# Peptides against a protein of PDB entry 4Z5W, part 76

Target 1, 305 residues: chain A of PDB entry 4Z5W
Amino acid sequence: IPDVFLELNKLWYFSAQSNLFNGEMPRSLSNSRSISLLSLRNNTLSGQIYLNCSAMTNLTSLDLASNSFSGSIPSNLPNCLRLKTINFAKIKFIAQIPESFKNFQSLTSLSFSNSSIQNISSALEILQHCQNLKTLVLTLNFQKEELPSVPSLQFKNLKVLIIASCQLRGTVPQWLSNSPSLQLLDLSWNQLSGTIPPWLGSLNSLFYLDLSNNTFIGEIPHSLTSLQSLVSKENAVEEPSPDFPFFKKKNTNAGGLQYNQPSSFPPMIDLSYNSLNGSIWPEFGDLRQLHVLNLKNNNLSGNIP

## One batch from the design tools (peptide; made by RFdiffusion4, then SolubleMPNN)

Design b2_p15_3_s4 (from b2_p15_3, 6 letters changed)
Fold by OpenDDE base, seed 3:
Structure b2_p15_3_s4 (fold): chain B 305 residues (1-305), chain A 15 residues (1-15)
Amino acid sequence: as target 1 above (305 residues)
Amino acid sequence: GPARFTDLGGGITTE
C-alpha cells in the first residue's frame, strides 16, 4: 500500500479488503486524522500493528483480520478515543489481552477469533471494565483452559458472546446471568460440563443459543420454553451492528455462511451433541419465533411433541 | 455418541 494518505485529508472510509497487499501498514495511514473506518482484512500485511491514536482522532472502526501481523496486541488502542469496533481475527499474536484494555471505554465490538490469545481468566477480567462492550468474539483461543465462573465478572451491556471451539472446561458461568441484554450466545465446541442452568431462560433478549458439542448432562431446562424473544416478536431495536461480518463454520469444507449482522442469524436453540436426558418439552411449541431447534445426538427419551 | 469434533471445530467466527 503506497504511503500517500497524508494527501488524502478527506478520506473517511478506506476499504481494501481481500486483496494481495503486502508489507507494513503505511505510516501515513497510521497517522491519518481523517479516517473513520479502516478495513485491510484478508491481505498479507506484516510487521507490528502501530496506530498513532493521538493523530487518528476520527478512527471508529478497525478491521485488520486475516493478515500476517506479528508482535503484541497494540496496548495504546484505548487512546483511540472514538475506536468502537476492532476485528483482529486470524492474527497470530500469541499473547494475553493488554491490561490497558481496562480503560477502553469506546470499545463496543471486539473480535480476536483465531488469534492465539491466551489466558481467558485475564482476558475476561480485563474486558469486563469495557462498559460499552456489546459484542465479544473469542472463538478458537484459550485452548483447553477453564472458563471462569467467578461471580464478580460483569458484562452488563453484552449482547453477543461467542467463545466457540476453545475446548474450554467448566460450566455455563453464573456471571452471564448479569448480562440481561444478551441476544446471542455461542459456547459450542467446548468441553463444558454440568447442567444447563435454568436462569438462561430468564435472558429475555436471547434469540440464538448454541451449546452444541459439549458434555452437558441432565434435563433441558423447562425455562428455555419461556424465552421471551422466541415467544413474541420483540421489536428488535436494530442497534448498530459490528462493522465486521460473522461466519458460521459448517463441518463441510464448504465456505461458512456469512452473516453481516447478529440479527441475521436465525432464531435458534442448538443443544445437539451433548448428554442431555429426559423429554422434549411440549412447550417448545410456544416458541413461535424459533426457526431451528437442534436436539440431535443426546440421550433424550419419551415422545416427540 | 462422541462429539464428532472435526479437528477444525465449529461455531461462529469473524475470519
Scores: peptide ipSAE 0.518, ipTM 0.850, DockQ to the pose 0.698
Fold by OpenDDE base, seed 2:
Order: structure tokens, then C-alpha cells, then sequence
Structure b2_p15_3_s4 (fold): chain B 305 residues (1-305), chain A 15 residues (1-15)
């Protein structure tokens, strides 16, 4: 990418995604005062990520996903006072979340999907201080770590939590009950154990639940048949979605489905590939908004309602 | 036990 952004003093949106750009991010771009939305995803950009937050006062969205950046996570990003959305997916940091992210009050959406992030306990302890954090994607990190269940953890404004494919141990953490606005929970493809907690059915905005491919035991909590978002059409206030797309990998070699917004996911309960027992509750029929109920590959018995 | 299709890693990503 040419170092010409100093001359582009009116550039508000720069998208150069899915190209063949190599080399470093141009210094003039890292110092742009005008840019609000920056997407360089799916290139071969390299070097250390550096953004001059003192200059980049209009930066609201940053997508650098799927690049060959090296080095540390930029600890100065919280100084970008308007920065709301960050996608750092598929950047091999091999790092922990910086302590400075405790001060990241502008942050609303963060993805480190497949970014070799380490220490989930530290990551969650830091990120709980982000008062405006609504979307958190941590898929394909923290390999074989334990999902912390520390009751002091609190994500009050969290709407989307995705921590899939980490081989995480532990249980469904009680601290998630402190996220009453949670709409989408994906904890699939872990080694989570214990029972599915009944308090999940109290998350009135939860329309998408993926607990598939874990080691859960016991019965399906009956409270899941009363998930309010699946019983009635809530007038979902169109809140601004993250500026980055989501991808659901299907178990088939078919390309992952792209979802531009969390609201584009079909209402779903996926509890497949566990060790759940007992009956399928007939009251799942009350979930009139439910599109997908996946209970396959469990130890369920009795009649199918 | 249910066959763990462990190898294909699923879930939602942003990549």
C-alpha cells in the first residue's frame, strides 16, 4: 500500500480487504486524522501493528484480520478514544491481552478469533473493565485452558460471546448470568463439563445458544423452553452491529456461511454432541421463534414430542 | 460415547 495517506486528508473510509497487499501498513495511514473506518482484512500485510492514536482521532473501526502482522498486540489502542470495533482475527500474536485494555472504554466489539491469544483468565479479567463491550469473539485461542468461573467477572453489556474451539475445560460460568442482554452464546467445540445451568433460560434476549461438541451431562434444563426471545418476537432494536462479519464453519467441506450481523443468525439451540440424558421437553413447542433445535448425538431417551 | 467429531473445529469466527 503506497504511503500517500497524508494527502488524503478527507478520507473517512478505507477498505482494501481481500487484495494482495504486502509489506507494512503505510506510516501515513497509521497517522491519518480523517479515517474513521479502516479495513485491510485478508491481505499479506506484515510488520508490527502501530497506530498513532493521538493522530487517528476519528478512528472508530479497525479490521486488520487475516494478515501476516507480527509482534505484540498494540497496547496503545485504548488511547484511540473513538475506537469501537477491532477485528484482529487470524493474526498470530502469541500474546496475552494487554493490561491497558482495562481502560478501553470506547470498545464495543472485539475479535481475536484464531490469534494465538493466551491466558483466558487474564483476558476476561481485563476485558470485564470495558464497560461498553457488547461483542467478544475469542474463538480458536486459549488451547486447553480452563474457562474461569470466578463470580466477580462481570460483562454487564455483553450481547455476543463467542469462545468456540478452544478445548476449554470447566463449566458454563455463573458470571454469564450477570449479562442479561446476552443474545448470542457460542461455547461450542470445547471440553466443558457438568450440567447445563438452568439460569441460561433466564437470559431473555438469548436467541442463539451453541453448547455443541462439549462434555455436558444431565438433563436439558426445562428453563430453556421458556427463553423469552424464542417464545415471542421481541422488537429487536437494531443496535449497530459490529463492523466485521461472522463466519459459521459447517462440519461439511462447504465454505462457512457469512453472517454480516449477529441478528442474521437463525434462532437456535444446539446441544448436539454431548452426553445429555433424559427427555426432550414437549414445551420446546412453545419456542415459536426457534428455527433450529439440534439435540443429536446425546443420550436422550423417551418419546420425541 | 457419542463420537466426538474433534478434528474439524467448529463455532463462529470472524476470519
Amino acid sequence: as target 1 above (305 residues)
Amino acid sequence: GPARFTDLGGGITTE
Scores: peptide ipSAE 0.514, ipTM 0.849, DockQ to the pose 0.726
Fold by OpenDDE base, seed 5:
Structure b2_p15_3_s4 (fold): chain B 305 residues (1-305), chain A 15 residues (1-15)
Amino acid sequence: as target 1 above (305 residues)
Amino acid sequence: GPARFTDLGGGITTE
């Protein structure tokens, strides 16, 4: 990428995704006063990520996903006072979340999907201080760690939490009950155990629940038949979505389906590939907004209602 | 017990 961004003093949006760009990010780009949205996703950019936050006063969105960047996660990003959205997916950091992210008050959406992030306990302890954090994606990190269940963890404004394919141990964490605005939860493809907690049915905004491919036991909580978002069409508040897309693989060998917004996901309960027992509750018939109910590969018995 | 996928490649990503 040429070092010509000093001349582009009115440039607001720069998208150069899915090209063959290599080398480092240009210094003039890292010092741009005008850029609000920057996407360099799916290139071969390298070196350390550096942004001059004192210069980049208009930066609101940063997508650097699927590049060959190296080094530490930039600890100065919280100084970018308008920066809301960060996608650092598929950047091999081999690092922990910086302590400076405790001060990242502008942050609303963060993805480190498949970025070799370590220490989930430290990550969650840091990120809980981000009061405006609504979307958190941590899929394919923290391999074989334990999902912390510390009740003091608080994500008050969290709407989307995705921590899939980490081989995490532990139980469904009680601190999620402190997130009453949660709309989408994906904890699939872990080694989570115990029972599915009944309080999960009290999350009135929860329309998408994926607990598939874990080691859950016991009955399906009856409270899941009363999830308000799945009973009635009321308050789909069109909230500002993250500036980055989501991907879900239906089959391990298939390409991922792209979803531009969390609201584009079908209303779903997926409890497949566990060790759940008991009956299917007839009251699942009350979930008039439910599109997908997946209960396959469990120990369920009785009649299908 | 029920068959489980042992592959670690499921769930939602942003990549």
Scores: peptide ipSAE 0.515, ipTM 0.850, DockQ to the pose 0.791
Fold by OpenDDE base, seed 1:
Structure b2_p15_3_s4 (fold): chain B 305 residues (1-305), chain A 15 residues (1-15)
Amino acid sequence: as target 1 above (305 residues)
Amino acid sequence: GPARFTDLGGGITTE
C-alpha cells in the first residue's frame, strides 16, 4: 500500500479488503486524522500493527483480519478514543490480551477469532471492564484451557458472546446470568461439562444458543421452553451490528455461510453432540419463533412430542 | 455417543 494518505486528508472510509497487498501498513495511514473506517482484511500485510491513536482521532472501526501481522497486540488501542469495533481474526499473535484494554471504554465489538490468544481468565478479567462491549468473539483460541466460572465477572452489556472451538473445560459459567442483553451465545466445540443451567431460560433476548459438541449431561432445562425471544415476536431492537461479518462453517460445504449481522442468524437451539438425557419437552412447541432445534446425538429418551 | 471431535472445529468465526 503506498504511503500517500497525507494527501487524502478528507478520507473517511478506506476499504482495501481481499486484495494482494503485502508489506507493512503505510505510516501515513497509521497517522491519518480523517479515517473513521479502516478495513484491510484478507491481505498479506506483515510487520507489527501500529496505530498512532493521538493522530487517528476519527478512527471508529478497524478490520485487519486475515493478515500476516506479527508481534504483540497493540496496547495503545484504548487511546483511540472513538474506536468501537476491532476485527483481529486470523492474526497469529500468540499473546494475551493487553492489560490496557481495561480502559477501552469506546470498545463495542471485538474479535480475536483464530488469533492464537492465550489465557482466557486474564482475557475475560480485562474485558469485563469494557462497559460498552456488546460483541465478543474468541473462537479458536485458549486451547484446552478452563472457562473461568468466577462469579465476580460481569458483562452487563454483552449481546453476542462466541467462544467456540477452544476445547475449553469447565461448566457454563454463572457470571453469564448477569448478561440480560445476551442475544447470541456460541460455546460449541468445547469440552464443557456439567448440566445446562436453568438460568439460561431467563435470558429474554437470547434467540441463538449453540452448546453443541460438548460433554453436557443431565436433562434439557425446561426453562429453555420459556425463552421470551423465541416465544414472541419481540421486535429485536436493531442495534448497530458490528462492522465485520460472521461466518458459520457447514459440515458438508467448503464455503462457510456469511452473516452480515447477528440478527441474520436463524433463531436456534443447538444442543447436539452431548450426553443429555431425559425427554424432549412438549413445551418446545411454544417457541413459535424457533427455526432450528438440534438435539441430535444425545442420550434422550421417551416420546417425541 | 462420544462427541466426535473431528479435527475440524465448528462454531461462528469472523474470518
Scores: peptide ipSAE 0.518, ipTM 0.851, DockQ to the pose 0.726

Design b2_p15_4_s1 (from b2_p15_4 with T1A T6L)
Fold by OpenDDE base, seed 5:
Structure b2_p15_4_s1 (fold): chain B 305 residues (1-305), chain A 15 residues (1-15)
Amino acid sequence: as target 1 above (305 residues)
Amino acid sequence: APTRDLSLGGGITTE
């Protein structure tokens, strides 16, 4: 990419995704005063990620996903006072979340999907201080760690939590009960155990629940038949979505489906591939907004209602 | 039935 961004003093949006760009980010781009949205995703860019936050006063969105960047996660990003969305998916950091992210008050959406992030306990302890954090994607990290269940963890404004395919141990964490605005939860493809907690049915905004491919036991909580977002249409708050797309990875050689916003996901309960027992509750018939109920490959018995 | 490759994992990503 040429070093010509000093002349482009009115540039607000720069999208150069899905090209063959290599080398480092231009210094003039890292010092741009005008740029608000920057996307360089799916290239071969390299070197250390550096942004001059004192110069980049208009930066609101950063997508650097699927590049060959190296080094540490930039600890100065919290100094970018308008930066809301960050996609660092598929950048192999081999690092922990920086302690400076405790001060990242502008942050609303963060993805480190498949970025070799380590220490889930430290990551969640840091990120709980981000009071405006609504979307957190941590899929394909923290391999074989334990999902912390510390009740003091608090994500008050969290709407989307995705921590899939980490081989995480532990139980469904009780600290999620402190997130009453949660709309989408994906904890699929882990080694989570115990029972599915009844308090999940109290999350009145939860329309998408994926607990598939774990080791859950016991009955399906009857409280899931009373999920208010799946009973009535009234709670579809069109909130500003992250500036980055989501992909549902199929466990097939077929490509993932793209979803441009969380609201594009079908209303779903997926409890498949566990060790759940008991009956299917007839009251699942009250979930008039539910599109997908997946209970396959469990130990369920009795009649189908 | 399409053979489920357990090694590929699943879930939602942003990549």
Scores: peptide ipSAE 0.550, ipTM 0.865, DockQ to the pose 0.465; fails the geometry check
Fold by OpenDDE base, seed 4:
Structure b2_p15_4_s1 (fold): chain B 305 residues (1-305), chain A 15 residues (1-15)
Amino acid sequence: as target 1 above (305 residues)
Amino acid sequence: APTRDLSLGGGITTE
C-alpha cells in the first residue's frame, strides 16, 4: 500500500480488504486524521501493528483480520478515544490481552478469533472493565484453558459472546447471569461439563444458544422453553452491529457461512453432541420464533412431543 | 455418543 494518505485529508472510509497487499501498513495511514473506518482484512500485511491514536482522532472501526502482522497487541489502542470496533481475527499474536484495555471505554466490539490469545482469566478480568463492550469474539484461543467461573466477572452490556473451539474446561459460568442483554451465546466445541444452568432461560434477549460439542450432562433445563425472545417476536431494537462479518464454521477446514450482523443468525438452540439425558420438553412448542432446535447426538429418551 | 474429533472445531468466527 503506498504511503500517500497524508494527501487524502478527506478520506473517511478506506476498505482494501481481500487483496494481495503485502509489507507494512503505511505510516501515513497510521497517522490519518480523517479515517473513521479502516479495513485491511484478508491481505498479507506484516510487521508490528502501530496506530498513532493522537493523530487518528476519527478512527471508529479497525479491521486488520487475516493478515501476517507480528509482535504485540497494540497497548495504546485505548488512547484511540473513538475506536469502537476492532477485528484482529487470525493475527498470530501469541499474547495476553494488554492491561491497558481496562481503560478501553470506547470499545463496543472486539474480535480476537484465532489470534493465539492466551490466558482467558486475565482476558476476561481485563475486558470486564470495558463498560461499553457489547460483542466479544474469542473463538480459537485459550486452547485447553479453564473458563473462569469467578462470580465477580461482570459484562453488564454484553450482547454477543462467542468463545467457540477453545477446548475450554469448566462449566457454564454463573457470571453470564450478570449479562441480561445477552442475545447470542456460542460456547460450542469446548470441553465444558456439568449441567446446563437453569438461569440461561432467564436471559430474555437470548435468541441464539450454541452449547453443542461439549460434555454437558443431565436434563435440558425446562427454563429454556421460556426464553422470551423465542416465545414472542419482541421488536429487537436494531442495535448497531459490529463493522465486521461473522462466519459460522461447521468445522475448522470448511469455509464459514457469512452473517453480516448477529441478528442475521437464525433463532437457535443447539445442544447437539453432548451427554444430555431425559425427555424433550413439549413446551419447546411454545418457542414460536425458534428456527433451529438441534438436540442430536445426546442420550435423550422418551417420546418426541 | 461418538465424541466428535474436537480438532475439527466449528462455531462462529470473524475470519
Scores: peptide ipSAE 0.532, ipTM 0.855, DockQ to the pose 0.754
Fold by OpenDDE base, seed 3:
Structure b2_p15_4_s1 (fold): chain B 305 residues (1-305), chain A 15 residues (1-15)
Amino acid sequence: as target 1 above (305 residues)
Amino acid sequence: APTRDLSLGGGITTE
């Protein structure tokens, strides 16, 4: 990418995703006062990520995902006072979340999916201080760590939490009950154990629940049959979606489903591939907004209602 | 083969 962005003093949106750009990010781009939205996703950019946050006063969205950047997560990003959305998916940092992210009050949406992030306990302890954090994607990190259940953890404004495919141990954490605005929860493809907690049914905005491919035991909580978002249409809070898409891969083959916003996910309860027992509750019939109920590969018994 | 629906989460381009 040429170093010409100093002359582009009116440039507010730069999207150059899915190209063949290589080398470092231009210094003029890292110092742009005009840019609000920057997407360089799916290129071959390299070097250290550096942004001059004192210059980049209009930066609101940053997508650098699927590049060959190296080194540490930029600890100065909280100084970008308008920066809301960050997509760092598929950047191999081999790092922990910087302590400076405790001060990241502008942050609303963060993805580190498949970014070799380590220490989930530290990550969640830091990120809970981000009072405006609504979307958090941490899939394919923290391999074989324990999902912290510390009751002091609090994500009050969290709407989307995706921590899939980490081989995480532990239970569904009680601290998630402090996230009453939660709409989408994906903890699939872990090694989570225990029972599915009944308080999940109290999350009135929860329309997408994926707990599939874990080691959950016991009965399906009857409270899931009363999930208000799945009973009635009223509470589809169309909030501003992250500036990055979500992906769900079906099967081992190429081609994932892209969801441009959380509301594009089908209303779903997926509890498949666990060790759940007991009956399928007839009251699942009350979930008139439910598109997908997946209970396959469990130890369920009785009649199908 | 079991259809493994894997949520890759946000920002993973399958491209």
Scores: peptide ipSAE 0.040, ipTM 0.754, DockQ to the pose 0.208
Fold by OpenDDE base, seed 1:
Structure b2_p15_4_s1 (fold): chain B 305 residues (1-305), chain A 15 residues (1-15)
Amino acid sequence: as target 1 above (305 residues)
Amino acid sequence: APTRDLSLGGGITTE
């Protein structure tokens, strides 16, 4: 990418995604006072990620996903006082989340999907201080760590939590009960154990639940039949979605489905590939907004209602 | 249940 962004003093949006750009990010770009939205996803950019937050006073969204960046996560990003959305998916950091992110009050959406992030306990302890954090994607990190169940963890404004394919141990953490605005939960493809907690059914905004491919035991909580967002057409308040797309891998070699917004996911309960027992509750019939109920590959018995 | 090959990891990503 040429180092010409000093001349582009009116540039508000720069998208150069899905190109063949290589080398480092231009210094003039890292110092741009005008840029609000920056997307360089799916290139071959390299070197250290550096942004001059004192210069980049208009930066609101940053997508650097699927690049060959090296080194540390930029600890100075909280100094970008308007920065709301960060996508650092598929950047091999091999790092912990910086302690400075405790001060990241502008942060609303964060993805480190497949970024070799380590220490989930530290990550969640840091990120709970981000009072405006609504979307958190941590898929393909924290390999074989334990999902912390520390009751002091609080994500009051969290709407989307995705921590899939981490081989995480532990149970469904009680601290999630303190997230009453949770709309989408994906904890699939872990080694989570214990029972599915009944308090999940109290999350009235929860329309998408994926607990598939874990080691859950016991009965399906009857409270899941009372998920209000699946019973009634609540007008899901179209809250501003993250500025980055989501992808769900299909089981077939067909490309992943792209979802531009969390609201584009079909209303779903996926509890498949666990060790759940007992009956299928007839009251799942009350979930009139439910598009997908996947209970396959469990130890369920009795009648199908 | 046959343990699915966890190497085939699924779920939602942003990549």
Scores: peptide ipSAE 0.550, ipTM 0.866, DockQ to the pose 0.722

Design b2_p15_4_s2 (from b2_p15_4 with T1A)
Fold by OpenDDE base, seed 2:
Structure b2_p15_4_s2 (fold): chain B 305 residues (1-305), chain A 15 residues (1-15)
Amino acid sequence: as target 1 above (305 residues)
Amino acid sequence: APTRDTSLGGGITTE
């Protein structure tokens, strides 16, 4: 990418995604005072990620996903006082989340999907301080770590939590009950164990639940039949979605289906590929907004209602 | 026992 952004003093939006750009990010771009939305996703950009947050006072969205960047996660990003959305997916950092992210009050949406992030406990302990954090994607990190269940963890404004394909151990964490605005939960493709907790059915905004490919046992909580978002058409106030797309992968080798916003996901309960037993509750019929109920590959018995 | 298809990791990503 040419180093010409100093002259582009009115540039508000720069999208150069899905090109063949190589080399480093231009220094003039890292110092742009005008840019609000920057997307360089799916290129071959290299070097360290450096953003001059003191200059980039208009930066609201950053998508650098699927690039060949190296080095540490930029610890100065919290100094970008308007920065709301960050997609760093598929950047191999091999790092922990910086402690400075405790101060990241502008942050609303963060993805580190497949970014070789380590220490989930530290990551969640840091990110809970991001009071405006609504979307958190941590898929394909934390290999075989334990999902912390520390009750002190609080994500009060969290709407989307995705921590899939980490081989995480532990249970469904009780601290998620402190996220009453949670709309989408994906904990699929882990090694989570125990029972599915009944308090999940108290998450009245939860329309998408993926607990598939875990080690859950016991019965399906009857409280899942009373998920209010699946009983009634809530007018989901279209809150500003993250400026990055989501991809639902059925497996590692398939191209994911693209979803531009979390609200585009079909209302779903996926509990497949567990060790759940007991019956299918007939009251799943009350979930009039439910599009997908996937209970396959369990130990369920009795009649299909 | 349910066959776990553990081999082919899935879920939602942003990549």
Scores: peptide ipSAE 0.519, ipTM 0.853, DockQ to the pose 0.796
Fold by OpenDDE base, seed 1:
Structure b2_p15_4_s2 (fold): chain B 305 residues (1-305), chain A 15 residues (1-15)
Amino acid sequence: as target 1 above (305 residues)
Amino acid sequence: APTRDTSLGGGITTE
C-alpha cells in the first residue's frame, strides 16, 4: 500500500479487503486524522501492527483480519478514544490480551478468532472492564485451557459471546447469568462438562444457543422451553451490529456461510454431540420462533413429542 | 456412547 494517506485528509472510509497487498501498513495510514473506518482484511500485510492513536482521533472501526502481521497485540489501542470495533481474526499473535484493554471503554465489538491468543482467565478478567463490550469472539484460541467459572466476572452488556473450537474444559460458567442481554452464545467444539444450567432459560434475549460437540451430561433443562425470544417475536431492537461479518462452516461445503449481522443467524438450539439423557420436552413446541433444534448424537430416550 | 463429530472444529468465526 503506498504511503499517500497524508494527502487524503478527507478520507473517512478506507476499504481494501481481499486484495494482494503485502508489506507493512503505510506510516501515513497509521497517522491518518480523517479515517473512521479502516478495513484491510484478507491481504498479506506483515510487520507489527502500529496505530498512532493520538493522530487517529476519528478511528471507529478496524478490520485487519486474515493478514500476516507479527509481534504483539498493540497495547495502545485503548488510547484510540473512538475505536469501537476491532477484528483481528486469523492474525497469529501467540500472545495474551494486553492489560491496557481494562481501560478500553470505547470498545463494543472484539474478535480474535483464530489468533493464537493464550490465557482465557486473564483475557476475561481484562475484558470484563470494557463496559461497552457487546460482541466478543474468541473462537480457535486458548487450546485445552479451562473456561473460568469465577463468579466475580461480569459482562453486563454482552450480546454475542463466541468461544468455539478451543477444546476448553470446565462447565458452563455461572458468570454468564450476569449477562441478561445475551442474544447469541456459541460454546461449541469444546470439552465442557457437567449439566447444562437451568439459568440459561432466563436469558430472555437468547435466540441462538450452540453447545454442540461438548461432554455435557444430564437432562436438557426444561427452562430452555421458556426462552422468551423463541416463544414470542420480540421486536429485536436493531442494535448496531459489529462492522465485521460472521462465518459458520457447513459440514459438507468448504465455504462457510457468511452472516453480516448476528440477527441473520437462524434462531437455534444446538445441543448435538453431547451425552445428554432423558426426554425431549413437549414444551419445545412453544418455541414458535425456533428454526433449528438439533439434539442428534446424545443419549436421549422416550417419545419424540 | 454417542459418537463425537471428528471433523475439523466448527462454530462461528470472523475469518
Scores: peptide ipSAE 0.519, ipTM 0.853, DockQ to the pose 0.764
Fold by OpenDDE base, seed 3:
Structure b2_p15_4_s2 (fold): chain B 305 residues (1-305), chain A 15 residues (1-15)
Amino acid sequence: as target 1 above (305 residues)
Amino acid sequence: APTRDTSLGGGITTE
């Protein structure tokens, strides 16, 4: 990418995704005062990620996903006072989340999907201080770590939590009950155990639940038949979605189906590939907004209602 | 026994 962005003093949106750009990010781009949205996703850019937050006073969205960047996560990003959305998916950091992210009050949406992030306990302890954090994607990190269940963790404004394919141990964490605005939960493809907690049915905005491919036992909580978002058409206030797309993968080698916003996901309960027992509750028939109920590959018995 | 999906992993990503 040429170093010409100093002349582009009115450039508000720069999308150069899915090209063949190589080398480092231009210094003039890292110092752009005008740019609000920057997407360089799916290129071959390299070097250290550096943004001059003192210059980049209009930066609101950053997508650098699927590039060959190296080194540390930029610890100065919290100084970008308008930066809301960050996609760092598929950047091999091999790092922990910086402690400076405790101060990242502008942050609303963060993805580190498949970014070799380590220490989930530290990551969640840091990110809980981001008071405006609504979307958190941590899929394909923290391999074989334990999902912390510390009740002091609080994500009060969280709407989307995705921590799939981490081989995480532990249980569904009680601290998620402190997230009453949760709309989408994906904890699929882990090693989570215990029972599915009944308090999940109290998350009135939860329309998408994926707990598939875990080691859950016991009965399906009857409270899941009363999920308010699946009983009635709530006027889903279309809050501003993250500027980055989501991809639902069936496996690591398949191209995922693209979803441009969380509201584009079909209303779903997926509890498949666990060790759940007992009956299918007839009251699942009350979930008039439910598009997908997947209970396959469990130990369920009785009649299908 | 519930057979795990033999796929190498899935779920939602942003890549």
Scores: peptide ipSAE 0.524, ipTM 0.858, DockQ to the pose 0.753
Fold by OpenDDE base, seed 5:
Structure b2_p15_4_s2 (fold): chain B 305 residues (1-305), chain A 15 residues (1-15)
Amino acid sequence: as target 1 above (305 residues)
Amino acid sequence: APTRDTSLGGGITTE
């Protein structure tokens, strides 16, 4: 990428995604006063990620996903006072989240999907201080760690939590009961155990629940038949989505379906590939907005209602 | 017995 961004003093949006750009980010780009949205996703860019936050006063969105960047996560990003969305997916950091992210009050959406992030306990302890954090994606990190169930953890404004394919141990964490605005939860493809807690049915905005491919036991909690977002249409608040797309793989060998916003996901309960027992509750018939109920590969018995 | 898919790489990503 050429070092010409000093001349582009009116440039508000720069998208150069899905090209063959290599080398480092040009210094003039890292000092741009005009850029609000920056996407360099899916290139071969390298070196250390550096942004001059004192110069980049208009930066609101940063997508650097699927590049060959190295070194540490930039600890100065909280100084970018308008920066809301960050996508660092598929950048192999081999690092912990910086302690400076406790001060990241502008942050609304963060993805480290498949970025070799370590220490989930430290990550959640840091990120709970981000009072405006609504979307958190941590899929394909924290391999074989324990999902912390510390009741003091508080994500009051969290709407989207995705921590899939981490081989995480533990139970469904009680601190999620402190997130009453949660709309989408994906904890699939882990080693989570115990029972599915009844308090999940109290999350009135929860329209998408994926607990598939875990080790859950016991009955399906009856409270899931009363999920208010799946009973009535009224809770479709058009909320600002993150500036990065989501991908769901249907099969390990199939291309992922792209979803441009969380509201594009079908209303779903997926409890497949567990060790759940008992019957299917007839009251699942009250979930008039439910598109997908997946209960396959469990120990369920009785009649289908 | 229910067969578990023990493969990795399911769930939602941003990549």
Scores: peptide ipSAE 0.516, ipTM 0.860, DockQ to the pose 0.816

